# Ledger of designs, part 101: peptides against a protein of PDB entry 4J2C

Target 1, 107 residues: chain A of PDB entry 4J2C
Amino acid sequence: MEDPFFVVKGEVQKAVNTAQGLFQRWTELLQDPSTATREEIDWTTNELRNNLRSIEWDLEDLDETISIVEANPRKFNLDATELSIRKAFITSTRQVVRDMKDQMSTS

## One batch from the design tools (peptide; made by RFdiffusion4, then SolubleMPNN)

Design b2_p27_8_s4 (from b2_p27_8, 14 letters changed)
Fold by OpenDDE base, seed 2:
Structure b2_p27_8_s4 (fold): chain B 107 residues (1-107), chain A 27 residues (1-27)
Amino acid sequence: as target 1 above (107 residues)
Amino acid sequence: SMEEERQKKREELREQIKKEKEERKKE
């Protein structure tokens, strides 16, 4: 049976890639309003926010699994290296999301 | 389908979390 952590991790990675693409388009639309329709701006903004929200929800679930494993390491048989990799993924992904959100809030 | 499998695994993760939280409440 596949570890569900990896499945959710994969979904987060895909959502990050999608969000980054949407963010790029979002910046382009704001930089050149003459080529942007209100509909595209609204759609892009909404899709971007939805993706970021999805990522944050998944990261919350993934972060809870870390707490569970740390509370009972023998039950889940994850070594320190695997746990470190999982923590690093969550931390780095949160930073990526934060950076995009910060730029959106200041625009 | 692949999508159904992803949904299943996501649910398994959430159930794992739920189960562990419930066990902590019983202690």
Scores: peptide ipSAE 0.163, ipTM 0.658, DockQ to the pose 0.771
Fold by OpenDDE base, seed 1:
Structure b2_p27_8_s4 (fold): chain B 107 residues (1-107), chain A 27 residues (1-27)
Amino acid sequence: as target 1 above (107 residues)
Amino acid sequence: SMEEERQKKREELREQIKKEKEERKKE
């Protein structure tokens, strides 16, 4: 059985990068409305939200795998270092998403 | 395609989680 964790992790990382780009554009559009159309603002906002939701969904799945592995470590043969890396990724990524969401909600 | 493979892996992850949860409930 091949471990799909790293594949999903990679997709999350890509989605984060995309979201950060969209977030930057979103900020720029709101800072100077004269350079923005409503259509672009709406599109950017929608794409950003979709990316963030996608990330959060994947993180939930990834987070569940941690519990599964910890419940039966011998079955999955993961050492403490690898498990720590996986946990750190989930935690840090959640923080990145939360920061963007917080700024969007206060705009 | 690469995208199809990634989607497959994501599905496999979800299926793995589902299966494990079901097995755990039987214990």
Scores: peptide ipSAE 0.179, ipTM 0.672, DockQ to the pose 0.912
Fold by OpenDDE base, seed 4:
Structure b2_p27_8_s4 (fold): chain B 107 residues (1-107), chain A 27 residues (1-27)
Amino acid sequence: as target 1 above (107 residues)
Amino acid sequence: SMEEERQKKREELREQIKKEKEERKKE
């Protein structure tokens, strides 16, 4: 049976890629109003926010699994390397989301 | 389908979290 963590991780990675594309388009639309319609700006903004929210929600679940595993490591039989990789993924992904959100809030 | 499988695994993860939280609450 596939570890559900990897499935959710994959979904987060896809959402990050989508969000980065939407963020790029969002930036372009704001930089050149002559090529931007209100409809596209609104759509892009909403899709971007939805993706970021989805990522944050999944990261909360993934982060909780870390706490669960650390509370009872023998039950889940994860080695230190795998746990470190999972922690690094959550931390780095949160930073990516934070950077995009910070830029959106200052625009 | 692939989407059904992904949703199933996500639900399994959430159920695992819920179950573990309940166990910790009882301790």
Scores: peptide ipSAE 0.178, ipTM 0.673, DockQ to the pose 0.773
Fold by OpenDDE base, seed 3:
Structure b2_p27_8_s4 (fold): chain B 107 residues (1-107), chain A 27 residues (1-27)
Amino acid sequence: as target 1 above (107 residues)
Amino acid sequence: SMEEERQKKREELREQIKKEKEERKKE
């Protein structure tokens, strides 16, 4: 049985990188309005929010797999190290998303 | 395509989740 967890993890990682780039641009546009059009601000904001929502949706699915494995560890043959890595990835990624969302809400 | 394969894997993940949830109800 193939484990698709790593595939979704990879997609989340790519989406995080994209979101971070959009977030940086979003910050720059708001810091210097003379270099920004309303069109670019709106586009950047929308793309950023869409990426963040996509990440959160994937993290929800990944998090469910953790609960499933913990309910029956023998069935999935995952050692403690791999499970810890998966948990850490979800936790840290959620924090990254939350940090960006918090800054957007205060700006 | 690569995107199609990614979507397939995502779907497989969801199916695994669904299947496992159903199996837990039988326990």
Scores: peptide ipSAE 0.178, ipTM 0.680, DockQ to the pose 0.862; fails the geometry check

## One batch from the design tools (peptide; made by RFdiffusion4, then SolubleMPNN)

Design b2_p28_1_s1 (from b2_p28_1, 14 letters changed)
Fold by OpenDDE base, seed 3:
Structure b2_p28_1_s1 (fold): chain B 107 residues (1-107), chain A 28 residues (1-28)
Amino acid sequence: as target 1 above (107 residues)
Amino acid sequence: SEELEEFYRKQEEKERKEREEEERKKKE
């Protein structure tokens, strides 16, 4: 069986792109009432939150794999570079999600 | 992800079994 980490990583990346698009639209709708309906605002908000939640779930799974890999070097012969890349991806992605959530909570 | 969890769980289990076998051999 191939390492499925990259598959989940890819899914997270796609979800992040989607969330960023929704977030952009969300900000536009709130900034210009003339271009926004309540229905679109609600839909966009809901879709955005759902996407962010999905990303967070996947990130938790990915984060757990790091600990498993580090605890089992005999079976997971990943070099330091690969582990660093994985950790960096999780950390940076989590920050991106956090930033969007923070802005939404203060609006 | 279920697939992700299963993959790593199985690998971890294999590692555990190998360690146990090695420990057994050392005691023989």
Scores: peptide ipSAE 0.159, ipTM 0.592, DockQ to the pose 0.066
Fold by OpenDDE base, seed 4:
Structure b2_p28_1_s1 (fold): chain B 107 residues (1-107), chain A 28 residues (1-28)
Amino acid sequence: as target 1 above (107 residues)
Amino acid sequence: SEELEEFYRKQEEKERKEREEEERKKKE
């Protein structure tokens, strides 16, 4: 069975792209309330939070797999370079989510 | 992720089966 990490990575990236789009719209709606309905703001906020939550859930699973693979890297045929790439993806994505959440909490 | 859970579950199952086969061979 092939390592499904890249599949989950793809799902996370898709969710990130969606979240970033929603976040942009969210900021626009809050910057000019005259162009926004409360319903649209609430919908956008909800969809954004749902996407962020989905990403965080996947990242928790991905992060756990790092420990599993590091315990026996030969079992999974992963070298240090690949593990570094996976860690970098998780770390950078977590930061992206954190940044959006922080901005939402200050608005 | 369901994909990850299934992958690692199957890997553990494979390892278990391999151990069982080794134990069987030792008894023969």
Scores: peptide ipSAE 0.158, ipTM 0.563, DockQ to the pose 0.102
Fold by OpenDDE base, seed 2:
Structure b2_p28_1_s1 (fold): chain B 107 residues (1-107), chain A 28 residues (1-28)
Amino acid sequence: as target 1 above (107 residues)
Amino acid sequence: SEELEEFYRKQEEKERKEREEEERKKKE
């Protein structure tokens, strides 16, 4: 069976791009209410939160795989470089999500 | 991703079983 990590990584990256677009729109809508209806604001907010939640869920799964691989490195045969890339992806993505969530909670 | 977790869990389980089998054979 092929390692599905890269598949989930791709899904997360896609979700991040979507979330960033929604976040930008969310910001615009709140800064200038005349540009959209309340319905669009609510829709955008919900879609954004859903995307962020989806990303966080996937990141939790990805993070757990790191522990599994590190517990049995010989079985998975992943070198330090690959593990570093995976860890960096998870960490950086989590930060991106956190930043958006923080801005949403403080506005 | 359930498939992701299942993959790694299955791989870990497989390795565990292999080790157990090897240990059993060594004792025989």
Scores: peptide ipSAE 0.196, ipTM 0.617, DockQ to the pose 0.071
Fold by OpenDDE base, seed 5:
Order: structure tokens, then C-alpha cells, then sequence
Structure b2_p28_1_s1 (fold): chain B 107 residues (1-107), chain A 28 residues (1-28)
């Protein structure tokens, strides 16, 4: 059985890319509401929130694996470098999500 | 991911069983 961490990581990365595209459109629509219908605004907002939520769920799972590995490092054969990379990915991605959520909450 | 968590859970369980076996052997 191979480590599935990279599979989830890939899914998160794809979701982030999708969210960033939706976020860009969301900002454009709010800057000039006349550029699109209210239906598009609502759809975009909903899709964006759903994507962000999906990412957060995956990040929680990834974060839990870090704790498990650190509790029993000898059983997973992960060196310090790999563990650091995984932590960095989770941290940076969480920040990206937070930034978008903060802007949405203030608008 | 459920699959992700199951993978790591299985590894954790293996560790637990190994510890239990080691403790048993120490008492013999």
C-alpha cells in the first residue's frame, strides 16, 4: 500500500486553481454588477464557497496525517524534508483559502 | 479523504500491535 498523501494533495491543488478562477470572477462582478446578472453573482459566490469548503476539509485530513506520522515516525519512513514539505503545503494553502474567505466576508 | 485516513490508521494500528507484542515478550 502506497502513501495516498500526494493524491489528496493533487486534488487540493486542482480545487485551489478552480477557486482562484471563481474568486477572480467574483471580484469583477462585485466591482461592476452591470457586467452580469444577479444569477451569475449568486452562482459564482456559491461555487466559490463550496470549493473553499472542499479544500478546508481536505486540509484537515492532511493535517491529521502529520500528527499521526509525528507520533510514530519509524513506521512511515518519511524523512524530515518530506514532512517539512507536507507541512508547508498545508500551511500555505490554508493561508490562500483564508485570504479569499476574509475578502468575501468583508464584501 | 477517507482512504487517506484509513491508510494512516492501519499504520497506527500496526504500531499498537507491535508495542503490545513487545510488552508481552518482556513479561515472559
Amino acid sequence: as target 1 above (107 residues)
Amino acid sequence: SEELEEFYRKQEEKERKEREEEERKKKE
Scores: peptide ipSAE 0.201, ipTM 0.624, DockQ to the pose 0.065; fails the geometry check

Design b2_p28_1_s2 (from b2_p28_1, 14 letters changed)
Fold by OpenDDE base, seed 2:
Structure b2_p28_1_s2 (fold): chain B 107 residues (1-107), chain A 28 residues (1-28)
Amino acid sequence: as target 1 above (107 residues)
Amino acid sequence: SKSLEEFFKEQEKKEEEEKKRLLEELEK
């Protein structure tokens, strides 16, 4: 049985980077409508929301993996330091997603 | 994530196997 966390962490980080790029473009398009078509605005908005949703889904599952590992320390042999790092990753990533969502909702 | 899916499937499988073994022991 393999530890999925590192692979998923990489996938989430990639999705975050993509979302941040889309978010930046989204803000630029809304700030200067003369440079944007409605089609591009809609596409960017939808892609951004989809990416954020995907990240949130992975984070929920990662939380569950942590619960499983904590309940079975002998099976996974992860120390408290590693668990703390994993929890911190989830918490910080959720905050990044929340910040983008909050800005989108208030625009 | 495929990795997450595989992880959860393996956990579920092992949990079911443990339940099965427990039931077998209780039936003896």
Scores: peptide ipSAE 0.267, ipTM 0.680, DockQ to the pose 0.132
Fold by OpenDDE base, seed 1:
Structure b2_p28_1_s2 (fold): chain B 107 residues (1-107), chain A 28 residues (1-28)
Amino acid sequence: as target 1 above (107 residues)
Amino acid sequence: SKSLEEFFKEQEKKEEEEKKRLLEELEK
């Protein structure tokens, strides 16, 4: 059984970067609606929400992988440092997503 | 994620196989 964490981590990181770009554009469009069409606003909003949802689902699954890895220490042989890195990644990423969602809900 | 899907599918398969073996042993 292959450890999928590093692959998924990369996917999540890319999704976060994409979301941050979309979020920046989203804020710009809402700050000055005359700069874009309604179609662009809707597209940006939908793409952003889809990206955030994708990240959240991946993070939940990554939490489950950590539980599986911790339950099979002899198979995966991960030390405390690696586990800490994985948990920190999930925690920090969740916060980034939450911050964007909070700003979207209050706008 | 395809990587996650494959990971969980493999885990599920192993668990099902183990359950099957356990059932066979109990009924034996």
Scores: peptide ipSAE 0.262, ipTM 0.676, DockQ to the pose 0.131
Fold by OpenDDE base, seed 4:
Structure b2_p28_1_s2 (fold): chain B 107 residues (1-107), chain A 28 residues (1-28)
Amino acid sequence: as target 1 above (107 residues)
Amino acid sequence: SKSLEEFFKEQEKKEEEEKKRLLEELEK
């Protein structure tokens, strides 16, 4: 039984970076309509939403992996420090996604 | 994620095997 957390963490981190880039562009497009085409706005918005949904999906699954790992301490042999790091990653990433979603809903 | 999919698939497989064994034992 493989521990998927490290690999998924990397995937989520990449998705977050991509989302942040898209979010920045999304903000720029809305701030200066003269530099924005409707096509780019739509594309950016859709890509951003897709990335955010992907991240949220992975975070929900990562939450479940935490429970599984905690229920099988002998199998995974992870200490409290590592579990704390994993929980912190999920919590902080969820907040980052929430912040972007909140700004999108108010713009 | 492929890694998550594989992880959960393996967990589900083990869980189903355990349930199957338990049910078979109870029926005997």
Scores: peptide ipSAE 0.269, ipTM 0.681, DockQ to the pose 0.184; fails the geometry check
Fold by OpenDDE base, seed 5:
Structure b2_p28_1_s2 (fold): chain B 107 residues (1-107), chain A 28 residues (1-28)
Amino acid sequence: as target 1 above (107 residues)
Amino acid sequence: SKSLEEFFKEQEKKEEEEKKRLLEELEK
């Protein structure tokens, strides 16, 4: 059975980078309405939310992979350090997404 | 993720096989 974590980690990180760029543009558009069209605001908002949902979906599945690995230590043979790194990645990424979502709900 | 999909499919297959074996044991 193949360990998918590193591949998914890369996909998530790429999505995070994209979301952060969209989030920055989103804030700029809302700060200066004279430079913002409704079309661009809507597009940016939708793309941003789509990216955030994608990240959250992957993080939820990654959490499940952690549970499976911990339940099958002989199969995957991952040490405590690697498991800790994986859990930390999920936790920190979830916080990044939460921060953006909180700001979007406030604005 | 396609990688996750493959991972979970393999786990599901294993679980189903184990359930079948368990059922067979109960019928003996």
Scores: peptide ipSAE 0.261, ipTM 0.675, DockQ to the pose 0.124

Design b2_p28_1_s3 (from b2_p28_1, 16 letters changed)
Fold by OpenDDE base, seed 2:
Structure b2_p28_1_s3 (fold): chain B 107 residues (1-107), chain A 28 residues (1-28)
Amino acid sequence: as target 1 above (107 residues)
Amino acid sequence: SKSLEEFRRKQEEKEEEERKREEELEKE
């Protein structure tokens, strides 16, 4: 049986990478609005928000995969170390998203 | 996630197959 965690993790990581790029551009545009049109600012802002939302949805799915594995230890045979690593990824990624969202809300 | 949905589907199918096997054994 395939472990769904890795596939979903890949989706999350891709979205994080995209969000980081958009966030960087968003920061640059707000610091110097003359560097781009208002249309680009609005587009970047919306794309960033959409990506952050996508990450949050997938993180919920990742949490569910953890719950399934923990409820069925004999079937999946994952040790505590692997589960800890997976949980750490989810926690750290949520923090990254939170940090970006906080900066967007205060700017 | 599509991946999670597929995972759930496969688990449900496996559970149904196991239930059917158990039912068959009880009838014999």
Scores: peptide ipSAE 0.244, ipTM 0.626, DockQ to the pose 0.225; fails the geometry check
Fold by OpenDDE base, seed 5:
Structure b2_p28_1_s3 (fold): chain B 107 residues (1-107), chain A 28 residues (1-28)
Amino acid sequence: as target 1 above (107 residues)
Amino acid sequence: SKSLEEFRRKQEEKEEEERKREEELEKE
């Protein structure tokens, strides 16, 4: 069995980048409504929410990759340091998503 | 994710083939 972590990580990183771009546009549109139509605001909001949800699902998949490695120590031979780094990535990414969601819910 | 699903499928297939080959070698 090969290590699946980086396969999923790549998807998460791409989705985060997309979400951050949408979030930036979302904040700009709300700060200056004259910069776009209401339709663009609604579209951006919906796309952002969809992306954030997608990231959350993929983060669960990343947790699964950790479980696979931990359940098969002889196959992967990863030390505690590497596992800690991977878990830290998941934790920090969840925080990034949470921060965006919190800002959207308070607007 | 779709990528993980595909990855898991391919890995499972590979491991199953390897297992079968090993079993064949052991009985030979």
Scores: peptide ipSAE 0.239, ipTM 0.622, DockQ to the pose 0.566
Fold by OpenDDE base, seed 1:
Structure b2_p28_1_s3 (fold): chain B 107 residues (1-107), chain A 28 residues (1-28)
Amino acid sequence: as target 1 above (107 residues)
Amino acid sequence: SKSLEEFRRKQEEKEEEERKREEELEKE
């Protein structure tokens, strides 16, 4: 049995990086309307929202992988430190997504 | 394990939903 945590972590991190880039561009477009077209704003907004939803979905799966490992300690033999690191990754990623969503909703 | 089976099932369902969404966007 492979460690299920690595099934989706890589895609989560990739989506986070993409979302951060899209969020930066989204902010720039809104701050300087002279350089922004409606088409680019709409595209950036939609891509950003799609990425954020994808991340939230995968974070639920990562929570499940934690449950799998904790239910099978002899199989995976992960110490408390490793589990803490994995949980911290999920928690911090949720906060990053929340911050971007909050800023989008207040604009 | 049942938990892993459920995890894998969810991944397959997610992949299928993403595929369907992409197909719908291409048709629009």
Scores: peptide ipSAE 0.184, ipTM 0.574, DockQ to the pose 0.028
Fold by OpenDDE base, seed 4:
Structure b2_p28_1_s3 (fold): chain B 107 residues (1-107), chain A 28 residues (1-28)
Amino acid sequence: as target 1 above (107 residues)
Amino acid sequence: SKSLEEFRRKQEEKEEEERKREEELEKE
């Protein structure tokens, strides 16, 4: 059985990068009305929300990959350090998503 | 995740292929 973690991690990383770009643009549009159309604001907001939701779903999938590895220790032979690193990635990514969502809710 | 779905699909396919090979070996 292949290690399932990296299969999903790549998608999460891509989505995070996209979300961060969208979030940056979102903040710029709200800070300078002269550079913003309502259409662009709405589009950016929608894309950002969709991206954040995508990340949240994939993070649940990453949690599943952790469970798969932990349930099959002889197949994957991962040490505690590697598992800790993987869990830290999930935790930190959830925090990044939470921070963006919190800022969006206060605007 | 599409990637996770693909992962699951590939694992199931490999498992099925292994099962078929085992069944054929048992018939010989």
Scores: peptide ipSAE 0.233, ipTM 0.614, DockQ to the pose 0.559

Design b2_p28_1_s4 (from b2_p28_1, 16 letters changed)
Fold by OpenDDE base, seed 4:
Structure b2_p28_1_s4 (fold): chain B 107 residues (1-107), chain A 28 residues (1-28)
Amino acid sequence: as target 1 above (107 residues)
Amino acid sequence: SKSLEEFLKEEEKKRLEELEKELKRLLE
């Protein structure tokens, strides 16, 4: 089976962009209640949580692919640079998600 | 991701098959 990492990376990146947009709107709604409806707050919150959950799910699976590739380097023919890029992507994306979740829990 | 899940499941399946083969050999 072919390496799905680049496809999943694209999906995660799109989900991150969507989450960041929702997070911005979520922040705006909570900062100015006069412009916010309960329906929009609930919708935004739920969509944001769903996106974050989706990202976290993919990141967990991507983390497993790292272990698989490292255990079978010749099978996948990935050089150290590519592996480093993949690890960096997972790490940085996980941090972005964590930051949004932390702000949501403390708001 | 469906593609990712399929990939991981296939890799797990292959690993399991190898373990089963090894176990079978050890029991013979």
Scores: peptide ipSAE 0.227, ipTM 0.659, DockQ to the pose 0.117
Fold by OpenDDE base, seed 5:
Structure b2_p28_1_s4 (fold): chain B 107 residues (1-107), chain A 28 residues (1-28)
Amino acid sequence: as target 1 above (107 residues)
Amino acid sequence: SKSLEEFLKEEEKKRLEELEKELKRLLE
């Protein structure tokens, strides 16, 4: 099968952007209760958590693809530079998600 | 991702098939 990494990378990036928007709204709603209904808070919280979970799911699977490629270098023929870029993307994205989750848990 | 899940599933399937063939040869 074809290498799906670049497609998934794009999907994850879009999900991160969506999550960041939801996170901003989430903080605004909690900071000013006069502008927030319970329904909107619950909706925003749910959407945000779902987005973050989706990203984490993709990142776990992307980690597995890295392991598969490293175990089968002849099959996929990826150079060291590309492999490094993929690992860096996963690591940095995981940190972004972790930061949002940490702020949600402490609020 | 659907594409990612399909990729991983197919790779797993191939590994299992190879293992099963190897096991069969060892038992013959």
Scores: peptide ipSAE 0.220, ipTM 0.654, DockQ to the pose 0.119
Fold by OpenDDE base, seed 2:
Structure b2_p28_1_s4 (fold): chain B 107 residues (1-107), chain A 28 residues (1-28)
Amino acid sequence: as target 1 above (107 residues)
Amino acid sequence: SKSLEEFLKEEEKKRLEELEKELKRLLE
């Protein structure tokens, strides 16, 4: 089976972009509730949480792929550069998600 | 991701198969 990492990376990036848009709107709505209905606030909140959860799920699985590759270097034949890129992607994305979650928790 | 899930499942399956083969060898 083909290396799924690049495909998943794209999916995660798309989800992150969506989440960031929702997060921005969420922030605006909570700063000035008069700009939207309660229904929109709730919808935005739920969609945002769902997106973040989806991303976190993918990141957990991606972490596992890293472990698999590192344990089987001959099988996957990925160089150190590629492995570093993958690790960096996971780490940075996790931080982005964490930042949004932290702000939501304090609001 | 469905693609990722399938990959992980296949890798797990292969790992289990290898373990089973090894066990079989040891018991022969």
Scores: peptide ipSAE 0.215, ipTM 0.647, DockQ to the pose 0.121
Fold by OpenDDE base, seed 1:
Structure b2_p28_1_s4 (fold): chain B 107 residues (1-107), chain A 28 residues (1-28)
Amino acid sequence: as target 1 above (107 residues)
Amino acid sequence: SKSLEEFLKEEEKKRLEELEKELKRLLE
């Protein structure tokens, strides 16, 4: 089967962008609760959490692909540069998600 | 991701198949 990493990377990036937008709105709603209904707050919160959970799930699976590739270098024929790029993407994305989650937990 | 799940499932399946073959040989 073909390497699905780039496809999943795109999906994750889209989810991150969506989450960041939702997070921004979430922050605005909390700064001035009078600007929105409870329904909007709840919807935004739920959508944000769902997106973050989806991203985390994909990152876990992507992390596993790294292990698989490293264990079978001849099969996948990925050089150190490509592997580094993939690892960096996972690491940086995980940090972005963590930052949003941390801010949500302290609010 | 469906693509990712399919990939991981196939890789796992292959590993299991190899394990089964090896086990079979050891038991013969």
Scores: peptide ipSAE 0.217, ipTM 0.650, DockQ to the pose 0.120

